# Designs tried in a protein design run: peptides against a protein of PDB entry 3JWR. Part 316

Target 1, 323 residues: chain A of PDB entry 3JWR
Amino acid sequence: TRELQSLAAAVVPSAQTLKITDFSFSDFELSDLETALCTIRMFTDLNLVQNFQMKHEVLCRWILSVKKNYRKNVAYHNWRHAFNTAQCMFAALKAGKIQNKLTDLEILALLIAALSHDLDHRGVNNSYIQRSEHPLAQLYCHSIMEHHHFDQCLMILNSPGNQILSGLSIEEYKTTLKIIKQAILATDLALYIKRRGEFFELIRKNQFNLEDPHQKELFLAMLMTACDLSAITKPWPIQQRIAELVATEFFDQGDRERKELNIEPTDLMNREKKNKIPSMQVGFIDAICLQLYEALTHVSEDCFPLLDGCRKNRQKWQALAEQ
Target 2, 298 residues: chain A of PDB entry 3JWR as posed
Amino acid sequence: TRELQSLAAAVVPSAQTLKITDFSFSDFELSDLETALCTIRMFTDLNLVQNFQMKHEVLCRWILSVKKNYRKNVAYHNWRHAFNTAQCMFAALKAGKIQNKLTDLEILALLIAALSHDLDHRGVNNSYIQRSEHPLAQLYCHSIMEHHHFDQCLMILNSPGNQILSGLSIEEYKTTLKIIKQAILATDLALYIKRRGEFFELIRKNQFNLEDPHQKELFLAMLMTACDLSAITKPWPIQQRIAELVATEFWEQGDQVGFIDFVCTQLYEALTHVSEDCFPLLDGCRKNRQKWQALAEQ

## One batch from the design tools (peptide; made by RFdiffusion4, then SolubleMPNN)

Design b2_p25_3_s4 (from b2_p25_3, 15 letters changed)
Fold by OpenDDE base, seed 4:
Structure b2_p25_3_s4 (fold): chain B 323 residues (1-323), chain A 25 residues (1-25)
Amino acid sequence: as target 1 above (323 residues)
Amino acid sequence: SELQELLDLGVTPEAYRALQELLAQ
């Protein structure tokens, strides 16, 4: 395609030029082509292209395929969200120095997972899918959308001309897919809530050890969630804009819940309760985000900008909640 | 079996065959 030709022929700017190592990164100024270029740079600078012998054209095609399989009519859970998740992962790996704690296969898997974790998202949560009796709800009982996202990821990875993993051995391929699946499934906040206590306890007791395979898996899950939620850590102007996108999508779901399911939406998804957004954001930060970024910062102090950003945004949301 | 492990990961038999062909090259 013309798009593929343009991408494959383009000069890929440095990570420094693209600012993709910055935790404060924003994609708002970037074209779709530039987001794809950033993604190429992430793969390159993590040595994934070299280590796994990726063909440039295949990588370009894969990126474009992933991007294409996000819906454009979804306000938040679109390509830009996936791209921002991957950028946060990249920043955590490079600037946060987590790269040195992980294998190349784990890094490969995490980057693929970050880009793929919301593939074909429909702008509605698992609860809506379940309550609407959507066909996907017949396939999976829990983490319905996350299973679907992984299925889409796998479909793309196995599609002709998109096989960025063709340079891997069978064992490496299996390991990579396992980690991708676990990472995508970990983005279900219900699973995060279930598992985070173990992670926090290990940190609190100073018993956390990445050499333990179970603890490694747990860490990868927590890291994935930290990147998925990283909008809450962004500079306030960026945070506000992203929060508006999230609210738009949630309100659209709430409107559908009223219309299609005859259900009163929760406050989070109720357009009529938009004035509660600041207090809900404070609650979300306190209940979900702060401890995660504290724990992550304990594992790697260079991840502090995520924690600092989260704290600053809490203050901003609290100030709005008091008006 | 290796096939079963891949199937448990959601890899289709067709994808597995394609992978084997790629690795045989």
Scores: peptide ipSAE 0.026, ipTM 0.642, DockQ to the pose 0.014
Fold by OpenDDE base, seed 2:
Structure b2_p25_3_s4 (fold): chain B 323 residues (1-323), chain A 25 residues (1-25)
Amino acid sequence: as target 1 above (323 residues)
Amino acid sequence: SELQELLDLGVTPEAYRALQELLAQ
């Protein structure tokens, strides 16, 4: 395609020029082509292209295929969300120095997972999929959408001309797919809530050890969630704009719940409850975000900008809730 | 078996064959 030719022939700017190592990064000013160029730079600077012998054209095609398999009619869970999740992962690996704690296969898997974790998202949560008796709810009992996202990821990775993992041995390939699956499934907040207590207790007791395979898996899950939720850490103007996109998508679901399911939506998804957004954001930060970024900062102190950003945004939301 | 492990990960038999062909090059 013309798009592929343009991307493959383009000069890829440095990570410094693209500012993709910054925790304060914003994609608002970037074209779709520039987001693809940023993605190429992430793979290159993590040494994934060299270590796994990726062909440039195949990587370009894969990136465009991933981007194409996000829906355009979804307000928040689209390509830009996946791209920002991957950028936060890149920043956490580089600026947050987490790269030094992980294997190349783990880094490869996390970057692929971050870009792929919401593939074909429909702008509705697992509860809506279950209640609407969608065909996907017949295939999976739990984490319905996350299983679907992984299935889409696997489909793209195995599609002709998109096989970015062709340079791996069979053992490396199996390991990578296992980690990708675990990482995508970990983005279900229900699983995060279930597992986070073990992680926080290990940190609190100074018993956390990345050499333990179970604790490594747990850490990768927590890191995925931290990147997935990273909009809450952004400078206030960026946070506010992203919160509007999230609210738009949730209100669209609430409107569908009224129309299609004949139910009253929860306050979070109720368009008539816009005035509760600031207090709900404070509650979300306190219940879900703060302790996660505290624990992540304990593992790597260079991740402190994520925690600091989250604290600053809590203050901003609290001030709005008091009006 | 290697095939069963890949199937458990959701890899299709067709994708597995394609992978084997790529690894044989």
Scores: peptide ipSAE 0.023, ipTM 0.611, DockQ to the pose 0.014
Fold by OpenDDE base, seed 5:
Order: sequence, then C-alpha cells, then structure tokens
Structure b2_p25_3_s4 (fold): chain B 323 residues (1-323), chain A 25 residues (1-25)
Amino acid sequence: as target 1 above (323 residues)
Amino acid sequence: SELQELLDLGVTPEAYRALQELLAQ
C-alpha cells in the first residue's frame, strides 16, 4: 500500500525529537504516519529491532495492521489510546528507568501488548457485552473483551508479512506470547482490583522482589494498568480533553443501553449526569489510580511524574466538583 | 462479584467510595 511505502521509506526521527520519552507526551498534534514513526522509534530504542532481528518492512506492516484493527468510530478506545499506552510504557521504561529491571523478552511483550491491548474495541464494556448476549460472552466468562483483544493480537502476529517475532526461538516465542496474553488480560480493571492488594502489600512490607517470577508477573500487570490509565497523569489540558473522549464513549454506551437493552445507564454512562464527571474523576483517582502510581514510584522513583500528574489532576477535578 | 459489577457498569462516586473502604481494610 501507499501508506506502507511511505512509512517504510521515511526517516524515523529521534526519540528526543518525537518527545516520546516524556511522560507529558501528547499525540493530539500527530498524524497517523507520525504515530507509526514514533512506534518504530520505540522498538528501535528499546533494542528490539536489533536483538530480535526484525525486518523494517515487517515491523512497518505490523504497526499499520495493528492500527487498522482499531475502530475509527470509537471515541476513546481507538488507535490513539493504544499508541498513548505504548508511549507511556516507553517513557516508563526509559525515563522511568524500568528497562533496567526487565528482560528483553518482557520489554518486547509489554510493547506489543500495550499497542494491542484494545484491538477491535467496540466502545462498550464487558458488562454491555454480557447483557447484550453477544457471541463473545459465550466464549469467555471473564475479561471477555481482553480475551478478544489478545485473539486479535495473535491473529495479526501470525498474519503473512506481519511476523515481527519470526527471529525468536521457539522458546522465546512461547514466553513472549505468554507475557503478551497476561499483560493484555491485566488491563481488565476487575483483574487489577483483584490483584493490586498483593502488590501494594509487598511494597508496604518492603518485600517486593522482581527476581521472584510471581512478583515479576504481578509487576508487569500493574505496569500495564499504569500505562493504560496514564491519561489521568497528563498535563491538565490533555487530561481534560481525554476525559471528554472517555465521557463521549461512555455516553454512547449509555444511549445504547437505553435504546437496545431498555435499561437506565449508570451515572458514568448517563449523558444526563455529565455534571457529575468531576466528582466521578476524583473518585476514580482515589479508588483506582493514586495507590498504583505511588507503588510504581516506590519501585522506581523516576516514575514520579506520573504520580505528580495524577495528584495535580485530582486537585483540578476536585475544584470543578466544588463549583 | 458486586465489585466487578460496579466496575463493569461504570463507577459512581458512591461505588468509588465503597472501593476505597474495601481497600482500607
């Protein structure tokens, strides 16, 4: 395709030029081509291209395939969300110094997972899929969409000309896929809520050890969630704009719930309750986000910008909730 | 779980408070 030719022939700017090492990064001003160039730079600067002998054209095709398998008519859970998740992962690895704590296979898996974690997202949550009796709800009882996202990821990785993992040994390939699956499934907030207590307790007791395989797996899950939710950490103008996209998608679901399922949506999904967004954001930060970024900052102090951003946005949302 | 349902259905301010209480235990 013309798009592939353009991407494959383009000079990839440095991470510094692209600002993809910054926790404050915004994609709003970037074209689709520029987001793909950023993604190439992430793979290159993490030494993944060299270490796993990726062909440039294959990587370009894979990136474009991943991008193509996000829906354009979904307000938030689209390519830009996946790209921002991956960028936060890259920033956490580089600027946050987490790269030094992980293996090359773990880094490879996390980056692929971040880009793939919401593939073919339909703009509705697992509850909607269950209540609508969608065929996917018959295949999976828990984390329905996350299983679907992984299936889509696997499909793309095995597609002709998209096999970025072809340079891996069989054992490396199996390990990578296992980590990808675990990382994508970890983006289910229900699973996060279930598991985060163990992580926080290890941190609190000063018993956290990345050399323990179970604790490593737990950390990778927490890191994925931290990157997935990273919009809450962005500079206020960026956070506010992303919150509007999230609200748009949730309200679209709520409208469908009324029309298709004849149910009254929850406040989060209810367009008529838009005045509650600030208070809901404060509640979300307190219940879900703050402890995660505190714990992550404890593992690596260089991740502090994520925590600081989250705290600043809590203050901004609280001020709006008091009006 | 009830908690899972609250997360899946979307979190109300009340639901987030309940989550905070659970985490404080």
Scores: peptide ipSAE 0.024, ipTM 0.527, DockQ to the pose 0.110
Fold by OpenDDE base, seed 1:
Structure b2_p25_3_s4 (fold): chain B 323 residues (1-323), chain A 25 residues (1-25)
Amino acid sequence: as target 1 above (323 residues)
Amino acid sequence: SELQELLDLGVTPEAYRALQELLAQ
């Protein structure tokens, strides 16, 4: 395609030029081509292209295929969300110095998972999918959308000309796919809530050990969630804009819940309760985000900008809630 | 359908099933 030719022939700027190592990164001013160039740079600077012998054209095609399989009519869970999740992963690995704690296969899997974790997202949550009796709800009992996202990821990885994992041994391939699956499934907040207590307790007791395979898996899951939720850590102007996108998508779901399911939406999904957004954001930060970024910062102190950003945004939302 | 999406991506149903079985082990 013309898009592939343009991407494959383009000079890829440095990570410094692209600012993709910054936790404060914003994609708002980037073109789709520039987001793809950033993605190439992430793979290159993590040594994934070299270590796994990726062909440049295949990587370019894969990136474009992933981007194409996000819906354009979804306000938040689109390519830009996946791209920002991957950028936060890259920043956590590089600036946050987590790269040195992980294997190359784990890094490969996490980056693929971050880019792929919301593939074909429909702008509705698992609860809506279940209540609407969607065919996917018959296939999976839990984490319905996350299973679908992984299936889409697997399909793309095995599509002709998109096989970025062709340089791996069979064992490396299996390991990578296992980690990708676990990482994508970990983005279900219900699973996060279920598992986070174990992680926090290990940190609290100073018993956290990445050499333990179970603890490694747990850490990768927590890291994925930390990147997926990273909008809450961004500078306030960026945070506000992303919160508007999230609210738009949630209100669209609420409108559909009223129309299609004849139910009253929750406050989070209710357009008429827009004035509750600040207080809900404070509640979300306190219940879900703060402890995660505290624990992550304990594992790597260089991740502190995520925690600091989260705290600052909590203050901003609290101030709005008091008005 | 998921099947149609597979076909549109050029993934064979057989290859996809085989991969799912490998990951379920």
Scores: peptide ipSAE 0.025, ipTM 0.549, DockQ to the pose 0.018

Design b2_p25_4_s1 (from b2_p25_4, 15 letters changed)
Fold by OpenDDE base, seed 3:
Structure b2_p25_4_s1 (fold): chain B 323 residues (1-323), chain A 25 residues (1-25)
Amino acid sequence: as target 1 above (323 residues)
Amino acid sequence: DAAKRLEELRKELLGLHYVERAEEE
């Protein structure tokens, strides 16, 4: 395609020029082509292209395929969300110095997972899928959408001309897919809630050890969540804008719940309760976000900007809630 | 030979994933 030709022939700017190492990064001003260029830079600067012998054209095609398999009519869970998740992962790995704590295969898996973790998202949560008796709800008991996202990821990775993992050995390929699956599944917030206590306890007791395979897996899951939720850490103008996108999608679900399921939506998804957004954001930060970024910062102090951003946005939301 | 083996593995893993999905139904 013309798009592929343009991307493959383009000079990829430096990470510095693209500012993709910044935790304060915003994609709002970027074209789709520029987001793809950023993604190439992430793979390159993490040494993934070299270490795993990725062909440039194949990588370009894969990126475009991933982008294409996000829906354009979904307000938040679209390509830009996936891209921002991946950018946060990149920033955490580079600026946050987490790269030094992980294997190349883990890094490869995390980046692929970040970009792929919401593939073909439909703008509704697992609860809606279950309640609507969607065919996907018949395939999976838990984490329905996350399993679907992984299925989509696997489909793309195995599609002709998109096989960015073709340079891996058999064992590396198996390991990478295992980690990708675990990472995508970990983005189910319900699983985060279930597992985070163990992570926080290990940190609190100063018993956290990345050399332990179980703790490594746990950390990767927490890191995925931290990147997935990273909008809450962004500078206030960016946070506020993203929160509006999230609210839009949630309200769309709420509208569908009323119309299609004949149920009253929760406040989070109720358009009529828009005035509660600030207080709900404070609650979300307190219940979900703060401890995670505190723990992550404990693992790597260079991740502090995420925690700092989260704290600052809590103050901003609290101020709005008091009005 | 290595490329062929890797392709076979990919197909196998796709198959295994399908089985896993069926078990979760």
Scores: peptide ipSAE 0.065, ipTM 0.660, DockQ to the pose 0.016; fails the geometry check
Fold by OpenDDE base, seed 4:
Structure b2_p25_4_s1 (fold): chain B 323 residues (1-323), chain A 25 residues (1-25)
Amino acid sequence: as target 1 above (323 residues)
Amino acid sequence: DAAKRLEELRKELLGLHYVERAEEE
């Protein structure tokens, strides 16, 4: 395609030029081509291209295929969300120095998972899919959409010309896919809530050990969630804009719940309750976000900007809630 | 030979994933 030719022929700017190591990164000013260039740089600077012998054209095609398999008519859970999740992962690995704690296969899996974790998202949550009796709800009992996201990820990875993992051994390939699946499934916030207590307790007791395979898996899950929710850590102008996108998508679901399911939506998805967004954001930060970024910062102090950003945004949302 | 083996593995994993989905139904 013309798009592939353009991407493959383009000079890829440095991570410094692209500012993709910054936790304060914003994609708002970037074209789709530039987001793809950023993604190439992430793979390159993490040594994934070299270590796993990725062909440049194949990587370019894979990135474009992933981007293509996000829906453009979804307000928030689109390519830009996946891209921002991956950028936060990259920043956490580089600036946050998490790279030094992980294997190359884990890093490869996390980056692929971050980019792929919401593939073919339909702008509705698992509850809606279940209540609407969608065919996907017949395939999976729990984490319906996350299983679907992984299915899409696997489909793309196995598509002709998109096989970025072709340079891996059989064992490396199996390991990578296992980690990708676990990482994508971990983005189900319900699973996060179930598992986070174990992680926080290990941190609190100073018993956290990445050499333990179970604790490693737990950490990767927490890291995925931290990147998936990283919009809450962004500078206030960026946070506000992303919050509007989230609200738009949630309100669209709420409207569909009223129309299609004859259900009164929750406040979070009720456009008539938009005045409660600030207080709901404070609640979300307190209930979900703060402890996660505190724990992550404990694992690596260089991740502090995520915690600091979250705290600052809590203050801003609280101020709005008091008006 | 290695490439062929990897392709076979990919097909196997696709099949296994399908089975896992069916078992979760």
Scores: peptide ipSAE 0.064, ipTM 0.653, DockQ to the pose 0.017; fails the geometry check
Fold by OpenDDE base, seed 2:
Structure b2_p25_4_s1 (fold): chain B 323 residues (1-323), chain A 25 residues (1-25)
Amino acid sequence: as target 1 above (323 residues)
Amino acid sequence: DAAKRLEELRKELLGLHYVERAEEE
């Protein structure tokens, strides 16, 4: 395609020029082509292209395929969300120095997972899918959408001309897919809530050890969630704009719940209660976000900008809630 | 041939994934 030719022939700017190492990064001003260029740079600077012998054209095609398999009519869970998740992962690995704690296969898996974790998202949560008796709800009992996202990821990875993992050994391939699956499934916030206590307790007791395979898996899950929720850490103007996108998608679901399911939506998804957004954001930060970024900062102090950003945005939302 | 073995593995993993889905139904 013309798009592929353009991407493959383009000069890829440095990470410094693209500012993709910054925790304060914003994609608002970037074209789709520029987001793809950023993604290439992430793979390159993490040494994934070299270490796993990726062909440039195949990587370009894969990126475009991933982007194409996000829906354009979804307000928040689209390509830009996946891209921002991956950028936060990149920043955490580089600026946050998490790269030094992980294997190359883990890094490869995390980056692929971050880009793929919401593939073909439909703008509704698992609860809606289940309550609407959607066909996907017949395939999976829990984490319905996350299983679907992984299915889509696997489909793309195995599609002709998109096989970025073709340079891996059999053992490396198995390991990578296992980690990708675990990472994508970990983005179900319900699973995060279920598992986070173990992670926090290990840190509290100073028993956290990345050499333990179970604890490694747990850490990767927490890191994925931290990147998935990273909008809450962004500078206030960026945070506020992203919060509006989230609200739009949630309100669209709420409207569908009324129309299709004949139920009153929860406050979070109720368009009529938009004035409660600031207080709900404070609640979300306190209940979900702060402890996670505190724990992550304990693992790597260089991730502090995420925690600091979250704290600053809590203050901003609290001020709005008091008005 | 490592390439053929990898392709066979991919097919196997796809099959296993399908089985896992069926078990979750």
Scores: peptide ipSAE 0.035, ipTM 0.623, DockQ to the pose 0.016; fails the geometry check
Fold by OpenDDE base, seed 5:
Structure b2_p25_4_s1 (fold): chain B 323 residues (1-323), chain A 25 residues (1-25)
Amino acid sequence: as target 1 above (323 residues)
Amino acid sequence: DAAKRLEELRKELLGLHYVERAEEE
């Protein structure tokens, strides 16, 4: 395609030029092509292209395929969200110095997972899928959409001309897919809530050890969530704008819940309760975000900008809630 | 009690984000 030709022929700017190492990164001003270029740079600078012998054209095609399989009519859970998740992962690995704590296969898996974790998202949550009796709800009992996202990821990875993992041994391939699956599933906040206590306790007791396979897996899950939620850490103008996108998508779901399911939506999904957004954001930060970024910062102090950003945004939302 | 605390956290999440209980399949 013309798009592929353009991408494959383009000079990829440095990570410094693209600012993709910054935790404060924003994609708002980037074209789709530029987001793809950023993605190539992430793979390159993490040594994934070299270490796993990726062909440039195949990588380009894969990126475009992933992008294409996000819906454009979804306000928040689109390619830009996935891209921002991956960028945060990249920043955490580089600027946050987590790269040195992980294997190349783990890094490969995390980056692929970050880009793929919301593939074909429909702008509705698992609860809606279940209540609407969608066919996907018959296939999976829990983490319905996350299983679907992984299925889409696997489909793309195995598609002709998109096989970026062709340079891996069979064992490496299996390991990578396992980690990808675990990472994508970990983005279900229900699983995060279920597992985070173990992680926090290990940190509290100073018993956290990445050499333990179970703890490694747990850490990767927490890291995925930290990147998935990273919008809450962004500079206030960026955070506020992203929050509007999230609200738009949630309100769209609420409207559908009324129309299609004949139910009154929760406050989070209720357009008429827009005035509660600031207080809900404070609640979300306190209940979900702060402790995660505190723990992550404990693992690597260079991740502090995420925690700092989260704290600053809490103050901003609290101020709005008091009006 | 860890179990009680976990339940509380799940309720908090449900209230905020309307998520369902998930187990690895």
Scores: peptide ipSAE 0.019, ipTM 0.460, DockQ to the pose 0.143

